# Peptides against a protein of PDB entry 2AUS: the designs that were tried, part 58

Target 1, 323 residues: chain A of PDB entry 2AUS
Amino acid sequence: ADIKREVIVKDDKAETNPKWGFPPDKRPIELHIQYGVINLDKPPGPTSHEVVAWIKRILNLEKAGHGGTLDPKVSGVLPVALERATRVVQALLPAGKEYVALMHLHGDVPEDKIRAVMKEFEGEIIQRPPLRSAVKRRLRTRKVYYIEILEIDGRDVLFRVGVEAGTYIRSLIHHIGLALGVGAHMAELRRTRSGPFKEDETLVTLHDLVDYYHFWKEDGIEEYIRKAIQPMEKAVEHLPKIWIKDSAVAAVAHGANLTVPGIVKLNAGIKKGDLVAIMTLKDELVALGKAMMSTQEMIERSKGIAVDVEKVFMPRDWYPKLW

## One batch from the design tools (peptide; made by RFdiffusion4, then SolubleMPNN)

Design b2_p13_6_s3 (from b2_p13_6, 5 letters changed)
Fold by OpenDDE base, seed 1:
Structure b2_p13_6_s3 (fold): chain B 323 residues (1-323), chain A 13 residues (1-13)
Amino acid sequence: as target 1 above (323 residues)
Amino acid sequence: LEELYKEILELEA
């Protein structure tokens, strides 16, 4: 999410028709919900699936999906994509995560040694998935982006940790405990970030959602439920983007691959094989796809398939067919 | 609404 991406303009004369599409800020409430993502504060206790089922019940939804499982006992940031936005979770699954963890040491260790050893776990670590994981138990490398010790109280170590997707904090704590020579276990865990979703003013509880839905349905007040739901475009903020001509939007919305002539502007640093977001000039998400060219190839070439379109989000009728 | 609150509280327990 924090990767600054340069924007390269290919066509500085490209304009957009203000009558076409529905920019995230201009969606009627029903349409906003259809293309929404909730930054849910998952309580400890329920599974991530139970929480998604609850959101569907509370908001009277047919479909929803979460942006990465939290264990029952783990609280915090759980992005829940709604209805037509449900498939946007594909963008969130590979995104980095942040946690606050409480590690309990099984023996006394000097604070200086705790700090020194925990710093050595920044970078590449070898992990084995836990037995309960649906993931095959293969040894794999994962990145720990940072470890910030917040507090040390005897044998209790409170720390913030930024990690690559699918890093197991329980396994990290176990390895830290082994390196300290005394052993350790995870006492508490909260997720504070999932890609672009963090602990901020957009974080809402299940109780908030009940209240906000009631205010909308019974009192006609939509402001609270509108604020509680983020546009699906939020869920792709961390991806490299390609902005396309109005004339290309309907074709991509029909599942056509994006060709080079359709590109108006794009982020620098796209590589072949990257997951990219295809956007309108009004910052509406059209589709997710796989880059078939680098940024440089998309600039230099006049023709060819730039993006293999994998998931269409935009309705086919928001933009006219111009082919 | 009260039933929903009760059921949510039961999930959090």
Scores: peptide ipSAE 0.026, ipTM 0.657, DockQ to the pose 0.437; fails the geometry check
Fold by OpenDDE base, seed 2:
Structure b2_p13_6_s3 (fold): chain B 323 residues (1-323), chain A 13 residues (1-13)
Amino acid sequence: as target 1 above (323 residues)
Amino acid sequence: LEELYKEILELEA
């Protein structure tokens, strides 16, 4: 999410009709909810699935999905995509995560040694998924992007850790404990980031959602519930983007693949096989798809399939059929 | 609202 991607313009004369579509900031409240994502502060206790069921009950929703499972005992950032946005969670599953963890050591270790050994766990680590994981229990490499020690109090080590998706902090702590020679376990864990979602002013509790829904339904006050729900476009901020002509939007919204002539601008560094977000010139999410070309190929070629469209989010009628 | 709060508190306990 922290990588600023350069924007390469292919068509500097491309304009957008202000009457077409519904920009993320201009959706009526009902439509905003239909295309929303909540940055939920998941409480400790319930499963991520139970929390999603609660949100559906509180907000009277038919569908919702979460952007990556937190264990029952783990609190913090759980993105929950609503209704028509439910499928946007696929963009969040592979996104990097940050946690604050409390590690308890099973013996006394000098602080200098703790700091030195924990620094060695930055970079590539080997992990096996736990038994409770739906993922095949094969050995795999994962990236630890950074470890920041916040506090050391005797045998208790509080640290921030940025990790590749599907890195198990419990397993990391176990391996750190082995490397320290005394053993360790995970005492507490909170997720502080899931891709573009972090601990900020957008983080809301289940209690906040109850209150905000009540203020809307009983008092007619939309402001709180509107603020509590992010547009689905937030859930793709970390993806490479391709912006398309108004004339291409309806075709992509019907499930047609994006061809090179439809591209107005795109991020640098797209590789073949990357998950990309197809956007309008008003920064509306049209679809997610697989890049069939690199950024360079999309610049150099005049024709061909740029993106294999996998999931459409935009309704077919927001833009006119111009094909 | 009070019933929902009680149920959420029970869920978080």
Scores: peptide ipSAE 0.022, ipTM 0.626, DockQ to the pose 0.448
Fold by OpenDDE base, seed 5:
Structure b2_p13_6_s3 (fold): chain B 323 residues (1-323), chain A 13 residues (1-13)
Amino acid sequence: as target 1 above (323 residues)
Amino acid sequence: LEELYKEILELEA
């Protein structure tokens, strides 16, 4: 998620009309909720689906979806996309995750050996999905980006771990325990990051949401509920972006594919087949789509389909039809 | 509000 992407400008003369659209920070509260994502601190106990059902009840919503399942006993960062933003979770499912885990060893191991063996688990690991996973129980490779040991207290090892999406920390701990020769199990797990969502000032509880909704509906104070809900654009910050002309926005919002002439600027390093976010010049999310060209091809070509539009988010009326 | 808090606490238990 933290990969700084260079921005390549294709049309330096492109301007945007300030009267068109609704930039993320300028949405009325009702519209902000319709295009919102909550950075929820999921409590231990409930399923991720139960928590989503609770948010819908608390906020009086028809639809919501989460950015990747946490097991019942696992707490922490659960992005919940609301209403018209619900399908933005497709951008979060493949995103990297971070956890803090407590591993309990089944025997005594010298600290230096613990540190050395855990360092060997950085990089590519082979995992088997647990029985409770809806994923086919085939062996698969996953990336461990980093392991940071926070504390070692006898047989208890507290560590931070950054992983590829769908890495099972319980399985990782089991394999570490086998490599140490004593065995181990996962005592506790908290998710501290899901793509662009982390433990920061935007993290809120179910209790906070109850209070903030009450302050809005009963006291007329919208400030708290506004801060508790992030714009849907937050959920795509980690994706490569393509910024388009005002004249192309309405066409894409109607489900037309993005053609090369509509591009104003784009991130470097887009490959054919990548998931990309199509943005306005005001950083509004228009759509998600599949890149049909590389960044280089989008610069060099004058014509052709740049992005196959898979999911439109922007309403059709925010920008005028200019075709 | 109190009923919602109670239900959330029961969900976390």
Scores: peptide ipSAE 0.024, ipTM 0.633, DockQ to the pose 0.431
Fold by OpenDDE base, seed 3:
Structure b2_p13_6_s3 (fold): chain B 323 residues (1-323), chain A 13 residues (1-13)
Amino acid sequence: as target 1 above (323 residues)
Amino acid sequence: LEELYKEILELEA
């Protein structure tokens, strides 16, 4: 999310018809919900699946999915994609995560040694998934992007940690404890970020959702529930983007692969095999797909499949068929 | 609404 990607324009004359599509800011409330993602503050106690079931009940939804499991005892940022946006969680699963963790040491360690050893855990760590994880128990390397010690109080160490997706903080703390020679365990954990979703004004509780849904359904006040739900496009902000011509939108919405002539602009640094978001010129998410070309190849080539379209989000009728 | 709040509170407990 924090990497500014250069935008390369291929067609500076490309215009978009303002009558076609539904830009994120112009969706009626029902349509906004159908293409929404909640930045949920997951309470401690329930599973991520239970919380998703609750959101479906509160908002009277058929489908929803979460952007990465939090353990029952773990609170904080849980993106929940709604209805037609449910599959956008695919973009969030591989996204980096941030946590605030409380580590309890099983012995006394000088603060200078704590700081020194924790700094050594910035970088690559070897992890084994927990027994209860749905992830196959295989030894794997994960990246720790940063560790920021917030407070040290005797044996209690409060720290912020940015990690690669699927890094287990409990395992990290166990390894830190081993490196310190005294052992340690995770006392508390909160997720403060999941890709583009963070602790900000968009973070809402289950209680907030109940209230905001009530205000909409009983009082006719849609403002609160509208603000509580982010457009699905938020869930792809961290991905490289390709913006396409209006004439290409309907074809991609029907599941056609994106060809090079359909590209208006694109982010720099796309590699073959990258997950990319296909966008309209109004910043509407059309589809997710796998890049079949680099950015450079998409600029230099006049023809060929640029993106293998894997998941379509946009309805087929938002843009006219121009083929 | 009250039932929903109660059930949410029971999940957080």
Scores: peptide ipSAE 0.020, ipTM 0.628, DockQ to the pose 0.447

Design b2_p13_6_s4 (from b2_p13_6, 5 letters changed)
Fold by OpenDDE base, seed 1:
Structure b2_p13_6_s4 (fold): chain B 323 residues (1-323), chain A 13 residues (1-13)
Amino acid sequence: as target 1 above (323 residues)
Amino acid sequence: LEELRKEILELEA
């Protein structure tokens, strides 16, 4: 999510009609909810599915989905995509995660040795998924992006860890404990980040959502519930983007693949096979798709399929058909 | 609202 991507302009004369679409900041509250994502502070206790069911009940929603399971005992950042935005979670599942973990050591280890050994776990690690995971128990490599030791109190080690999606912190702690020679277990775990969603002013509880929905429905105050829900575009901030002409938007919204002539600007470093977000010139999410060309090919070619459109989000009527 | 708050607290327990 922190990868700064250069923006390459292909058509510097492309303009957008201000009357077409609904930019994230201009959506009526009902439409904002339909295309929303909640940065939920999941409490410890419930499953991620129970929490999603609660959000649906609280906000009177038909559909919702979460951006990556937290175990019942794990608290913190759980992105919950609402209604028409529900499928945007596919962008969040592969996104990096950050956690704060409490590791309890099963013996005494000098602090210098703890620090040295934990630093060796930065980079590539081999993991086996736990028995309870829906994932096939195959050995796989995962990236640990960073480990930051926050506190060491005797046998208790509090640390921040940034990891590739599907890294098991419990397994990491077990391996650290083995490397220290004394063994260890995970005492506590909180997720502090899921891709673009962090512990910030957008983080809300289930209790906050109850109160904010009440203020809207009973008192006519939409401000709180509006702030508690992020636009679905937030859920794709970490993806490479392609911005398209107004004339291409309706075709893509109807499920047509994006062709090279429709591109106005794009991020550098897109590779064939990458998940990309197709955006309007007003930063509205049209669709997610698979890049069929690199950034360089999209610049150099005059024609061809740039993106295989996998999931449309934008309604078909927000932009006129210009074909 | 109070019922919802109670049920959320029960879910967190």
Scores: peptide ipSAE 0.053, ipTM 0.778, DockQ to the pose 0.437
Fold by OpenDDE base, seed 5:
Structure b2_p13_6_s4 (fold): chain B 323 residues (1-323), chain A 13 residues (1-13)
Amino acid sequence: as target 1 above (323 residues)
Amino acid sequence: LEELRKEILELEA
């Protein structure tokens, strides 16, 4: 998620009208909620679906969705997209994840051997999805980006791990235990990151949400509930972006594909087939789509479909029709 | 508010 992407400018003279749209920092509280994502600290016990149902009840919402299932016993970072932002979870499902895990070894192993063997699990690993997973139980490769051992206390190993989406930490720990020759199991697991969402000042509990909603509805204080909800644009920070002309925004908001003449600036390194975020010059999310060209093709070509628009988020009336 | 807090605590148990 922290990959800095260069920004290439195609039209350095393109301006935006300050009267059009609703930038993420300028949304009225009701509109902010309609286009919001909560960085929820999921408690251990409930399912991710139960927690989403609770958020809808607490905040009086019709729709919400989560950015990737946590098992009942697993706590930590669960992004919950609200109302009109619900579909933004598509950007979060494929995003990298970080966990802190407690592994219990079934025998005594020297600390130097534990450290050496766990380091060998950085990189590509072969996994079989667990029985409880909706994913077909076929062998598949997954990336382990890093393993950081935090503490070793006898048979207990506390570690941080960064992984590709859909890596099973329980299976990783089982394989580490086999490689150590003594066996191991996962004692505890917490998710500390899901793409752009991490353990920071934006992380809130269900209890916090109850309190903050009460302060707004009963006391007229919107500050707490406003801070507890992130703009939907946060959920796409890790994606490559394409910024478009004001004259192209309404067409894309109506479901038209983005053509090359509508592009003002874009990130470097976009490949054909990539999921991209289409943004206004005020950093408002218009739509998600599939890149039909590389960054280089979008620079060199004067015409053609740059992005196949898959999901529109922006209302059709925020920008005028200029076609 | 107190009922919601109680119900959340029951989910966490």
Scores: peptide ipSAE 0.054, ipTM 0.765, DockQ to the pose 0.445
Fold by OpenDDE base, seed 4:
Structure b2_p13_6_s4 (fold): chain B 323 residues (1-323), chain A 13 residues (1-13)
Amino acid sequence: as target 1 above (323 residues)
Amino acid sequence: LEELRKEILELEA
């Protein structure tokens, strides 16, 4: 999520009509909710599905979905995409995650040895998914981006870890314990980041949502519930983006593939097969799709399918049909 | 909403 992507401009004269669309900051509260994502602080105890069900009850929603399962005992950052934004979770599922974990060692180990061994787990690791996972129990490589030891108190090791999606921290701790020769288990786990969502001022509890909904419905104060819900565009901040002409928006919103002539600007480093966000010039999410060209091919070519459109989010009527 | 608050508190306990 923190990767600054260069923006390459193909059409520096492209303008956007201010009367078309609804930029993320200009949505009426009802529309903001329909295209919203909550950065939820999931409590320990309930399943991620139970928490999504509660959000639907609290906010009177028909549909919602979460940006990656947390186990019942695991707390912290659970992005919950609402209503028409529900499918934006597809951008969050493959996103990197950060956790703070408490590892308990089953024997005494010198601190220097703990630090040295944990450093060796930075990079590529081989994991087997746990029995309780819906994922096929095949050995797979995962990336550990960083391990930061926060505290060592005897047999208790508090650490921050950044990982590739679908890395199991419980399995990591088990392997660290084996490498230390004494064994270990995961005592506590909190997720502190899921792609662009982190522990910040946007993090809200279920109780906060109850209160904020009450303030809106009973007191007519929408400010709190508006602040508690992020625009769906937040959920794609970590993806490479392609910005399109106003004349291309309605076609893409109808499910047409993006062709090269529709591109105004794009991020550098797009590869064929990458998940990309198609944006308006007002930074509205139109669709998610699969890149059919690299950034370089999208610059050099005058025609062809740039993006295979997989998921449309924008309503068909926000932009006029200009063809 | 108050029933929901109680249900949330009971499941966090």
Scores: peptide ipSAE 0.042, ipTM 0.773, DockQ to the pose 0.503
Fold by OpenDDE base, seed 2:
Structure b2_p13_6_s4 (fold): chain B 323 residues (1-323), chain A 13 residues (1-13)
Amino acid sequence: as target 1 above (323 residues)
Amino acid sequence: LEELRKEILELEA
């Protein structure tokens, strides 16, 4: 999510009609909820699915989905996509994660050795998914982006860790304990980041959601519930983006593939097969799709399918049919 | 509201 992507402009004369669409910051509250994502502080205890069911009950929603399972005992950042935005979780599942973990060592180890060994776990590690994982139990490589030791108190090691999606911190701690020669277990775990969602002013509890929904429905105050829900576009901030002409928006919203002539600007570094977000010039999410060309091919070519459109989010009527 | 708060507290326990 921290990768700054250059924006390459292909059509510098392309304008957008301000009367078309609903930019993220200009949605009526009902529409904002329909295209919303909550940065939930998941409590310890419940499953991620139970918490999603609670949000649906609290906010009177038909559909919701989460941006990556947290174990029952694990607290912290759980993005929950609402209603028409529910499928945006597809963008969040493969996103990097950050955790704060408490590791308990089963023996005494000098601090210098703890620091040295934990640094060796930065980079590529080999893991097998646990039995309870919905993922096929094959050995696989995962990236540990960084390990930051926050505190060492005897046998207790508090650390921050940035990891590739589907890295198991419990398994990492077990392997660190083996490398230290004394063994270790995960005492506590909190997720502090899931892609673009982090511990910030947008993080809300289930209690906050109850209160904010009540203020809206009983007191007529929408400000709190509006602030508690992020636009679905937040859930794609970490993806490479392609911005399209107003004339291409309705076609893509109908499920047509994006062709090269529809592109106004795009991020650098798109590879064939990448998940990309198709955006309007007002930064509205139209669709998610698979890149069929690299950024370079999308610049050099005058025609062809740039993106295979997989998931449409934008309603078909927000932009006029101009084809 | 108080019932919902109670049920959430019971869920977190």
Scores: peptide ipSAE 0.035, ipTM 0.753, DockQ to the pose 0.531

Design b2_p13_7_s2 (from b2_p13_7, 7 letters changed)
Fold by OpenDDE base, seed 1:
Structure b2_p13_7_s2 (fold): chain B 323 residues (1-323), chain A 13 residues (1-13)
Amino acid sequence: as target 1 above (323 residues)
Amino acid sequence: MEEFEEKIKEIDE
């Protein structure tokens, strides 16, 4: 997920009006919440849907959505997008995930053999979704980006694993156990990363949210609730970006497709069909869309649709209509 | 779960 993308400047003379829009760090608290994402530490026990319902009650919200289901027994990083940011979860669903898992082996295996076999599961694996999954039980390939063994204590293997979205760690552990010849099951699972969201200073509990909301409403202290909520732009950090002229912002905010003349700068390596974030020169998220051109085509062409706009986030009035 | 439901009730009051 931490792929540093080169930024190609197409218009080096493009300026932005500081009076237009609301940069992430300059949003009033109410507006910050409306365009917010919580990096929630989901407790074990509740469903991801129950936790989202609780956040809506705690923060008095009409809408919220999560960036990828955690099973009831699974704890850790659950991004929860709020209000007007709710639809930003579509950027997080396909994002890579990291977990810490405890695997229990059903027999004794030499440590060297455990390490050797687990290393063979780095790369492409064939998985069958579990019976209780809403996903049709078709065989599918998934990527395991890395496996890091943290600890081996007899039959208990603690490991960190980076995976492609929709990889089932329970199925991975089952296959590792088969390859070891003794069988295995998943004893514990915690999600430590979901795209740009990780275990860091932004990770908050449901208890923290209760207390921080109280401090804001009863004591007038907004600092804690402001820190507990990330700007929606955080949820698109892992996407390729296209930065647009101030004159193009209002059109895109009205749902117009982004045309090539509106581009100021863009990330390298955009391919046709990629999900891209359309940004202002002040790093405000305008919209998500599908790239209709590569980066190279967006540089070389003078006209045409660069991005098919799928979801608008920015209000229509933040930037003036300049058409 | 019960502890969260209690804290949520305290906010709705």
Scores: peptide ipSAE 0.010, ipTM 0.572, DockQ to the pose 0.119
Fold by OpenDDE base, seed 4:
Structure b2_p13_7_s2 (fold): chain B 323 residues (1-323), chain A 13 residues (1-13)
Amino acid sequence: as target 1 above (323 residues)
Amino acid sequence: MEEFEEKIKEIDE
């Protein structure tokens, strides 16, 4: 869900120095890669770890990480964070996911009944993790945000489903099949969304990455590889944001907690304990942290710790120390 | 829904 978060301005006079930092759209290609995330179209067959290892080889990288495992047989959207951005995947792990699934029914069911029963699975569902999961096999609640039936062809049901992170579509299909009284199994699964990453013009294959890297290294054409890599800021678009003064950036980049005086603007609806992205006025990701105040408290208070900084991304030298 | 949650508990025991 594109949660349009309202932006509350606390300091309307705050300016930013254009000479400081590296806005996401103005990074040199090497720096763009160092702070990049690939919206990878994972092929069916390989594990998510194998695909990350291949990307590291293709792009000559030391570090990379993925924004949530896809099973070997599952294709589609796999965010792969690169180098200095590798740890931004922590923002994507709890993010909602969308899939397109093909469900095969084990018997004939009227289409009206299929549609009615599948609509009842919107909302909270109880799931048991599969045996292959590293998670203890305890019953757990998960949210199904929506089910959209795309096509019904006899016993084959193609549908789009939006789910809470760690919802098992295989188990959902099994339960739908039981509710229909005939049983069902998952024939095919593709992930079409992982938080802010979706099937769009930014989606690239492993083959594209090979070609685009060669065009850059051999032909000096950086355009393709630049477009194939998203700025790390893309990986936090779904989080509530707090924008800070230039004078606060260096302190946060050194791992200092964000205090209330450093806030210029912020999203509405931040609660204490929420994961938040600390941004510059140029929309650069400084850090991820835990909100220690609500949005309302951050507006009303003149002092105190607003965010406990958990992970810094910005280099310490992009902004000057102004203290 | 409640009957279905009960049936899932019975099948998973």
Scores: peptide ipSAE 0.000, ipTM 0.364, DockQ to the pose 0.012
Fold by OpenDDE base, seed 2:
Structure b2_p13_7_s2 (fold): chain B 323 residues (1-323), chain A 13 residues (1-13)
Amino acid sequence: as target 1 above (323 residues)
Amino acid sequence: MEEFEEKIKEIDE
């Protein structure tokens, strides 16, 4: 997720009208909530769906969705997209995840051997989804980006692990235990990252949300609930971006495909078929779509469909129709 | 969790 993407400017003279749209940091509180994402610290016990239902009750919302299921026993980072932002969770499903896991070994193993074997699990691993997963139980490869051993206490191994989306830490620990020759199981698991969402000052509990909503509704204090909710644009920070002209925004907001003339600037390294975020010059999310061209093709071509628009987020009236 | 369920009950009351 920390890939600094180069920004290539195609039109250096493109200006934006400050009267149009609602930049993320300038939304009224009600609009901020309508286009919000909570970086929730999910407690252990409830399902991710139960937690989403509770957030809807606490905040009096019609719709919400989560950015990737945590098992009931798993705590930590659960992005919950609200109301009009609900569909942005699809940008988070393919995003990398980080966990802190406690692995319990079923026998004594020298620390040097633990460290050596766990390092061999960095890179491509073969996994099979657990029986309880709605995912078809096909063998598949997954990337382990890194394993950082935090502590070894006898048979207990605390480690941080960065993984590709849909990597099963329980299965990883099982395979590590087999490779160590003693067996192992997952004692504890916490998710510390889900794409751009991490353990930081934006992480909030369900209790925080109750208190912050009360402060807003009963005391008229918006500050806490405003800080507890991130703009939906945070949920797409890890995606390659394409910034468009003000004149193209309303068309894309109506579901029109993005054409090459509408592009002002774009990230390097976009490939055909990539999920991309279409942004205004004020960093507002207009839509998600599939890149129909590479970055290079979007630079070199004067015309054609750059992005097949799949999901519109921006209301149709935030920018004027200039067609 | 119990304290949270109590706080939610207080909001629903």
Scores: peptide ipSAE 0.007, ipTM 0.543, DockQ to the pose 0.123
Fold by OpenDDE base, seed 5:
Structure b2_p13_7_s2 (fold): chain B 323 residues (1-323), chain A 13 residues (1-13)
Amino acid sequence: as target 1 above (323 residues)
Amino acid sequence: MEEFEEKIKEIDE
């Protein structure tokens, strides 16, 4: 999420009509909820599925989905996409994760040795998926981006870890314990980040959602519930973006593939096969799709399919048909 | 070993 991508402009004269669409900051409260994502502080105890069901009841919603399961015992950042935004969770599944973990060692180890061995687990690690994972139990490589030791108290090691999606922290702790020669287990785990969602002022509890919904429905105060729900565009901040002409928006909203002439600006470093977000010039999410060209090919070519559109989010009527 | 394999299951589901 923190990788600043360069923006390359193809059409510096492209303007947008301010009367078309609904920018993320200008949605009426009902529409904001329909295109919302909650940065939920999941409590320990319930499953991620139970928490989604509770949010649907609290907010009187028909549909919702989460951006990647947390164990019943695991607390912290659970993005929950609402209603028309529900499908945006697919952008969050492959996103990097951060955790704070408490590791308990089964023997005494000098602090210097703990620090040295844990540093060796930064980079590529081999993990075996657990038996109940629907994923075939094939050995897989995962990347540990960083390990930051926060505290060492005898046999208890508190650490922050940034990992590739689908890295099992419990398995990592087991392997660290083996490398230390004493064994170890995971005592506590909290997820502190899921792609663009982190522990910040947008993190809310289930209790906050109950209170904020009541303030809106009973007192007419929408400010709290508006702040508690992020626009769906937040869930794609970590993706490479392509911004399109107003004249191309309605076609893409109808499920047409994005062609090169529709591109106004784009991020550098897009590769063929990358998941990309198609945006309006007002930073509204139109669709997710697969890049059929690199950034360089999208700059150099005058025609062709730039993005194979997989998932439309924008309603067909927000922009006029200009074809 | 079995209890440890069960506990690894829950996190990424």
Scores: peptide ipSAE 0.006, ipTM 0.429, DockQ to the pose 0.029; fails the geometry check

